# Peptides against a protein of PDB entry 8OXM, part 36

Target 1, 371 residues: chain A of PDB entry 8OXM
Amino acid sequence: FKAEFRLAGGVNLPKIIDCVGSDGKERRQLVKGRDDLRQDAVMQQVFQMCNTLLQRNTETRKRKLTICTYKVVPLSQRSGVLEWCTGTVPIGEFLVNNEDGAHKRYRPNDFSAFQCQKKMMEVQKKSFEEKYEVFMDVCQNFQPVFRYFCMEKFLDPAIWFEKRLAYTRSVATSSIVGYILGLGDRHVQNILINEQSAELVHIDLGVAFEQGKILPTPETVPFRLTRDIVDGMGITGVEGVFRRCCEKTMEVMRNSQETLLTIVEVLLYDPLFDWTMNPLKALYLQQRPEDETELHPTLNADDQECKRNLSDIDQSFNKVAERVLMRLQEKLKGVEEGTVLSVGGQVNLLIQQAIDPKNLSRLFPGWKAWV

## One batch from the design tools (peptide; made by RFdiffusion4, then SolubleMPNN)

Design b1_p10_4_s3 (from b1_p10_4, 7 letters changed)
Fold by OpenDDE base, seed 5:
Structure b1_p10_4_s3 (fold): chain B 371 residues (1-371), chain A 10 residues (1-10)
Amino acid sequence: as target 1 above (371 residues)
Amino acid sequence: DSLAQRFIES
């Protein structure tokens, strides 16, 4: 280990450490405190299994459909080490960085990222109609620019085309796998893009199994397919390559139902794996950056009285786990809203739900649905 | 507190 560390920023001040392996290779690692990385580790194992299924199928293998994974080593219930995703940048940093974000560079006359956030925060407690109107105004004055990522990074036209295809495939694979697993909290800082491969890396997997639906502001989209995400695909948008890659990914997931259910069942009933959303975590994920100062958790340890019988907690947990497994089975059967859909019908419904400005306008402003 | 927790929290 090097004697020096860097801070990655954020509330928990993650530490970036550099290690020299016995192979002489330098490896950067992110050390997180106050976070339970067991969920990230478990979700990475599930992603590796999904990748194994995708590599066994000829059509998904030919398309190189994979979800990017990283190494997670949980050290305790509140600490662990993450692989540093070298050569990646958060899509939020590229798009909406205050100094040199792509929106500011390519659309200097549009609303700033701050103005967009402010407008959406002002309507956060308003009706769905008022949220929709303000969201449409924000979208009109904040036009997509993510097409410029591949144009900046890949100057050769043949390489540019290949990388845009790699991006589109990565979005499709991660969107469908993420939907099947009920992955939430897909804000612009939780999605990295590899500057060399144009593939996405999904980080902070602490909202899974549709637990995003029980947040104070429920998640209303199956995955992130916002206007910038679509703009990165180029002129065809969600049509052609993206749709076909979603369909082929969904086909493999549906054909692997028994394997996926068995794995998720083992994980949901693992007594060492807390995947349930607790009220404090739910508040933390949707707190304002301005309220960071006063939550000294004076957890006065003295409220002994909520000895809810261990039996009632276990029965509640089991009912939630059963519901998650039932919903996973429905997704893998193509059951949406009580109707059995074909792979193409299910993928079409998910795309329509993900791009619907009514659904996007209802998201928590911190999710930045206009990006 | 593990040495790892103290290292992370320090």
Scores: peptide ipSAE 0.000, ipTM 0.437, DockQ to the pose 0.044
Fold by OpenDDE base, seed 1:
Structure b1_p10_4_s3 (fold): chain B 371 residues (1-371), chain A 10 residues (1-10)
Amino acid sequence: as target 1 above (371 residues)
Amino acid sequence: DSLAQRFIES
């Protein structure tokens, strides 16, 4: 390890450290403290399994359908080391950076990212109708610009076209696998894009197995497919390549039902893997930036001594695990809202749910569903 | 803000 570290700032003050391997290669690593990386590590293992299944199938292998993974080494319940995703940028940073964001550069007369957030925060406690109206006003005055990512990074037209296809395939694969695993909506800063490959890297996997539905503002979309995410696909949007890659990914997942259920069952019943949403984590994930000053989440491990009978906790946990497994089995059978759908029917329903402005308008405003 | 926003705005 080099003796110097950089702070990646923020509340948890993660440390960027450079390590020289025994191979003489420098590797940048992120040391995260005050955070449980076990869930990220587990989800990366599940993604690696999904990648193995996708590589075994001829149709998904030909399309190079993969989920980008990174190395996670949990060191304790509150610390670990992450692989630094070198050559990636958060899509939120590219799109809505205050100084040089693509929205400001390409749409200088549109609402600022701050104005959009303010308008949506003002209606957060309002009716669904009022949220929808304000969301539509925001969307009209904040037009998508993510098409410019590939145009800026890839000047050769043939390379540009290939990278736009790589992006579209990456969104499709991560969306369907993310839906199966119940990752739900993803904050724009929790999605990195590789500046060389145009592939997405999903980070901070602290919400899985549809636990986003039990948040104070429940998730209403199966995955993030916002207007900028769609704009990055180019003129065809969700049609053609994206839809076909979703269908082929879903086909492989459904045909691998037994393997996926067995793996998820082992993980859900692992006493070392806490995937359940606790009230403090739920509040933290949907905290207002203005409220950050008072609630230091001292996730003191000691507040787990609420003497609920071990039996009642275990019974409640087992009932949640069983419900997650049943819902996973339904998804892998194509059961949506009590109806069995074909792969094409299921993928179509999920796309429609993900792009519906009524669903998007109901999301937590902090997750920036207009981006 | 997401942990990644807290990691990038960091």
Scores: peptide ipSAE 0.005, ipTM 0.431, DockQ to the pose 0.175
Fold by OpenDDE base, seed 4:
Structure b1_p10_4_s3 (fold): chain B 371 residues (1-371), chain A 10 residues (1-10)
Amino acid sequence: as target 1 above (371 residues)
Amino acid sequence: DSLAQRFIES
């Protein structure tokens, strides 16, 4: 290890360290403290399995459909080492950075990211109708710009076209795999884009198995397919390549039902893997900017005094795990809203749900559904 | 704000 480290920023102040391997190669690593990386590590293993299934199928292999993975090494329940995703940037940093974000550069007369956030926060406790109206006003005055990512990074037209295609495939694969695993909406800072490959890397996988639906503001979309995400696909939008890649990914997932169910079952019943949403985690994920002052959760480990009967906790947990498995089985059968859909019908429903401005307007404003 | 945004902005 090099003697110097950098801070990545953040409440937990993760340390960026450079390590020289026995092969003489430098490898950048992120050391996270005060965070449980076990869920991230488990999700990376599931993604690797999904990638194996996608590589076995000729149609998905030809399309190079993969979900990007990174190495996670949990060291304790509150620490671990991550592979640093070198040459990646958060899509949120590219889009809505206060200093030089693409929205400010390409759309200087649009609302600022702060103005959009403020408008949506003001209606957070309002009706769905009021949220929808303000969301539509925000969307009119905050036009997509993510097409410019590929235009800035890939100056050669042939390379640009290939990278836009790689991006579209990456979004499709991650959206369908993310739906199957119940990752829900992904905040713009939890989606990295590789500046060389144009592929997405999903990080901080703290919400899985539809646990986003039990948040104080429930998730209303199957995956993030916001206007900027779509704009990055270029003029085709969600049609053509994206839709076909979703369908081919869904086909492989549905045809691998038994394998996926078995893997998820093992994970849901692993006593070392806490995937359940707890109230503190829920609060932290949807904390309001105004509430920053008081909640230093000194999570003193000593509030274990709720000796709730181990039997009632276990029965409640098992019933949640069973419901997750049943819902996963339904998804893999194409059961949506009590009806069996074809792969094309299911993918169409999911796309429509993900792009519906009524669903997007109901999301937690902190997740910036207008981006 | 995502865990990662809090992780980048603080």
Scores: peptide ipSAE 0.005, ipTM 0.436, DockQ to the pose 0.198
Fold by OpenDDE base, seed 3:
Structure b1_p10_4_s3 (fold): chain B 371 residues (1-371), chain A 10 residues (1-10)
Amino acid sequence: as target 1 above (371 residues)
Amino acid sequence: DSLAQRFIES
């Protein structure tokens, strides 16, 4: 290891370390403290398996449909080492950075990212109708710019076209795999884009198996397919390449239902894998910026009071695990709202749910559904 | 625990 480290920024101040391997190659790693990486490690294993299934199918292999993965080594319940995703940037950093974000650069007369967030926070406790009207006003005055990512990074037209295609395929694959696994908390900082490949890397996998639906403000979309995500696909938007890649991914997932169910079942009943949403985690994920001042989490709450009767916890856990498995089985059978759908019908429903401004307007303001 | 903790604290 090199003697020096860097801070990555953010609340937990993760350490960036450089190490020289026995092969003489320098490798960068991210060391997280006060963070449980076990769920990230488990979800990366599930993604690797989904990639194996996608590589076995000729149609998905020809399209190079993959979900990007990174190495995770959990060291304790509160620490681990991550592979540094070199050459990636959070989509939120590119789009809505306060200094030089793409919205500010390309749309200087639109609302600022701060103005949009403020408007949506003001209506957070209001009716769905009031949230929808303000969301539509925000969307009208905050127009998509993510098309410029590929235009800035890839000046050659042939390379630009290839990278836009790679992006669209990556969004499709990660959206469908993420939906099947019930991946939540897909805010603009939890999705990285690779500056060389234009592929997405999903990070912070701590909300899975539809646990985002039990947050104080429930998640109302199956995946992130916001206006900027769509704008990055270019003129065709969700039609053509994206839709076809979603359908081919969903076809492989549905045809692999037994394998997926068996593995998720083993994971859900692993006593070392806590995937359930707890009240403290829910508060942390939906904390208001205004409340940051006083909650020093004196996480000195003694582990003593969680000696609630093991029997009642086990019964409640088993019922939640069974419900997750049942819902996963329904998704893999194409059962949506009690109706069996074709692959095309299911993918169409998911796209419509993900782009519906009524669903988007109901999300927690920190999710930034207008981006 | 102790090695991981020392590695994070260092």
Scores: peptide ipSAE 0.000, ipTM 0.436, DockQ to the pose 0.037

Design b1_p10_4_s4 (from b1_p10_4, 5 letters changed)
Fold by OpenDDE base, seed 2:
Structure b1_p10_4_s4 (fold): chain B 371 residues (1-371), chain A 10 residues (1-10)
Amino acid sequence: as target 1 above (371 residues)
Amino acid sequence: DEEAKLFIES
């Protein structure tokens, strides 16, 4: 390890360290403190298994359908080391960086990212109708620009076209795999794009197995398929390549039901893997930037040890695990809202749910559903 | 923001 570190931004101030490998190569690493990386490590193993399934199928292999993975080394319940995603950028940094974001560069007369966030925060406690109206106003005055990512990074037209296809395939694969696993918290900082491959990397996997639905503001979309995500696909949008790649990914997942259920069952009952949403985590994920200053932990946890009988905790946990497994089995059977759908029908429903402005308007403002 | 950059290259 080099003696110097950089701080990454954010509340937990993770440390960027450079490590020289036994091969003499320098590798950047993230050291997270005050975070349990076991969930990220477990989810990466599941993604690797999904990639193995996708590589075995001829149609998904021909399309190079893969979810990008990274190495996670949990060091403790509150610390670990992550691989550094060199050559990646958060989609949020590219799109909505305050100084030089693509929205500001290409759409200088649109609302600023801050104005959009402010408008949506003002209606956060309002009706769904008021949220929808303000979301539509924000969307009208904040037009997509993510097409410019591939145009800026890939000047050769043939390379540009190939990379736009790689992006579209990566969005499709990660969207379907993420949906099957119930991956939440897909805000614009939790999705990276590789500047060389145009593939997405999903990070901060701390909301899985549909635990985003039990947040104070429930998640209302199966995956991130916002207007900028779609704009990056080019003129065909969600039609053609994206839809076909979703269908082929879903087909492989559904045909691998037994394998996926067995793996997820082992993980859900692993006593070392806490995947459940707790109130503190839920509060942290949906805090306002302005509210960070006033949470002095004057929660006098009066040590009323509610001796919740270990039996009642275990029974509650087991019932949640069973519900997660049942819902996973339903997804893998194509059961949506009590109806059995074909692969095409299921993928169509998921796309419609993900792009619906009514669903998007109901998301937590920090998710930035207008981006 | 910078947390997000850190998990891909090892």
Scores: peptide ipSAE 0.000, ipTM 0.402, DockQ to the pose 0.102; fails the geometry check
Fold by OpenDDE base, seed 5:
Structure b1_p10_4_s4 (fold): chain B 371 residues (1-371), chain A 10 residues (1-10)
Amino acid sequence: as target 1 above (371 residues)
Amino acid sequence: DEEAKLFIES
């Protein structure tokens, strides 16, 4: 290991460390403290299994459908080491960086990212109708620019086209796999884009199995398919390649039902894996200051021994686990809102739910649904 | 790539 470390910003001040392997290769690593990385490690194993299923199917293999994975080594319940995703940038950094973000560069007369956030924060406690109206005003004055990512990074037209296709496939695969697993907290800093492959890397997997629905502001979309995400696909948007890749991914997931259920069942009942949303975690996720710079004082976790009887905790846990498994089984059968859908019908419903401005307007402002 | 052909034809 090198003697020096860097800080990656944020409330927990994760440490970036460089190590030289026995192969002479330098490898960057992120050391997180105060975070439970066991969930990230488990979700990466599930993603690797999904990738194995996708590689076995001829249609998904031909399309190179994969969810990008990274190495996670949990060291304790509050610490671990992450692989540094070299050559990636948060989509939020590219789009809405205060200095040189793509929105500022390409749409200088639009609302700033700060103005959009402020407008949505002002209506956070308002009616759904008021949230929708302000969200539509924000969207009108904050037009998508993510098409420029591939245009900036890939100057050759043939490479540009291939990379836009790779991006679209990556969004489709991660959206469907993420939906099946109930992955939440898909804000613009939790999604990285690879500057060489144009593929997405989903990080911070601490909201899974639809636990985003029990946040103080519930999640209302199955995955991130916001206007910038769609703009990165080019002129066809969600039609053509994206829809077909979603359908082919969903087909493989549905045809692998027994395997996926067995794996998720083992994980949900693992006594070492706490996937449940606790009230403190829920508050923390939706009270995070978006500005990396303000060290808000850690609320002392006063040991309020809520001695809930261990028996009532276990019974409540088992009922939540059973509900998660039932909902996973429904998704894998194509059961949506009590109706059995075809793969195309299910994918269409999910796309419509994800792009619905009424659903997007109800999200927590820190999710940045206008981006 | 069949998906690339379909995009040139659309």
Scores: peptide ipSAE 0.006, ipTM 0.457, DockQ to the pose 0.015
Fold by OpenDDE base, seed 4:
Structure b1_p10_4_s4 (fold): chain B 371 residues (1-371), chain A 10 residues (1-10)
Amino acid sequence: as target 1 above (371 residues)
Amino acid sequence: DEEAKLFIES
């Protein structure tokens, strides 16, 4: 290991370390402290399984449909080492960085990212109608620019076209796999884009199995398919390549239902894997900027008093696990809102739900659904 | 270069 480390930003100040392997190669690693990486590690294993299923199918293999994975090594319940996603950038950093974000560069007369956030925060406690109206005003004055990512990074037209297709396929695969696993919406900083491959890397998988639906502001979309995400696909948007890649991914997932159910069942009942949303995690994921001052929960582990009967906790947990498995089975059968849909019908419904401004306007403003 | 690649913005 090199003697020097860098801090990555954010509340937990993860440490970026460089190590020299026995092969003489330098490898950058991210050391997280005060964070449970077990969920990330489990989700990476599930993604690897999904990738194996996608590689076995001729149609998805020909399309190179894969969800990008990274190595996670949990060291404790509150620490671990991550593979540094070298040559990636958060889509949020590219789009809405305060200094040199693509929105500011390409749309200098639009609302600033801060103005958009402020407007949406002001209506956070308001009616769904008022949220929708303000969201539409924000969207009108904050036009998508993510098409410029591929244009900036890939100057050769043939390479540019190939990379835009790789991006579109990556979004499609991650969206459908993410829906099946119940990842929900994803914060713009928790989606990385590879500057060489144009593929997405989803990080910080702390919300899975539709646990985003029980947040203080419930998730209303099956996956992130915001205007900038769509703009990165180019002129075809959600049509053509994206839709077809979603359908082919969904077809493989549905045809693999028994395998996926068995794997998820094992994970849901693994006593080492806490996937359930707790109130503190829910508050942390949807904290208001104003509430930063007081909630240092010194969760001194000494709150001995909740000897809640182990039996009632176990019965409640088992009922939640059963509901997650039932909903997963429904998804894999194409059951949406009590109706059995074809693969094309199901994918169409999910796309429509994900792009609906009414659904997007109801999301937590901190997740920047206008980006 | 605040490479905050793992953001939970609180």
Scores: peptide ipSAE 0.000, ipTM 0.367, DockQ to the pose 0.140
Fold by OpenDDE base, seed 1:
Structure b1_p10_4_s4 (fold): chain B 371 residues (1-371), chain A 10 residues (1-10)
Amino acid sequence: as target 1 above (371 residues)
Amino acid sequence: DEEAKLFIES
């Protein structure tokens, strides 16, 4: 390890450290403190299994369908080391950086990212109709620009085309795998894009198994497929390559039902793996940036009063785990809203749900559904 | 700056 560290931004002030391996290669790593990386580590293992299934199938292998993974080493219940995703940038940083974001550069006469957020925060406690109207006004005055990522990074037209296809395949694979695992919507800072491959890396996997539906503002989309995410695919949008890659990914997941259920069952009943949403975590994930100063999570709530009968907690946990497994089984059978759908029908429903401005307008404004 | 990359909203 080098003797020096850098602070990464954010509330938990993670430390960036440089390590020299026994091979003489420098490797940057992220050290998180006050955070449980076990869920990230577990989700990376499940993604590796999904990648193995996708590589075994001829149709998904030919399309090079994969979900990007990174190394996670939990050190304790509150600390661990992450692989630094070298050569990546958060899509939020590229799109809505205050100084040099793509929206500001390409659409200087549109609303600022701050104006959009303010407008949506003002209607957060309003009706679904009022949220929808303001969301449509925001969308009209904040036009997508993510097509410019590939245009800036890949000047050769043949390379540009291949990288746009790699991006589209990455979004499709991550969307379907993310839906099966119940990752839901993803904050724009928690999606990295690789500047060389145009593939997405999903980080901070602290919401899984549809636990986003029990947040104070419940998620309303199966995965993030916002206007900028679609714009990055180019003129075809969700049609053609994206749809076909979703269908082929879903086909492999459905055909691997037994394997996926067995793995998730072992994980859900692991007493060392807490995947359940607690009220403090739920409040933290939907906290206002302005309120960050006052709610120091005094996670010093003394463990003393939760001597509620271990039996009642265990019975409640088991019932939630059973419901998650049942819903996972339904997804893998193509059961949506009590109806059995074909792979194409299920994928179509999920795409329509994810792009519906009525669903997007109901999301937590902090997650920036207009981006 | 590389420092801005790690606003992982946890």
Scores: peptide ipSAE 0.000, ipTM 0.377, DockQ to the pose 0.125

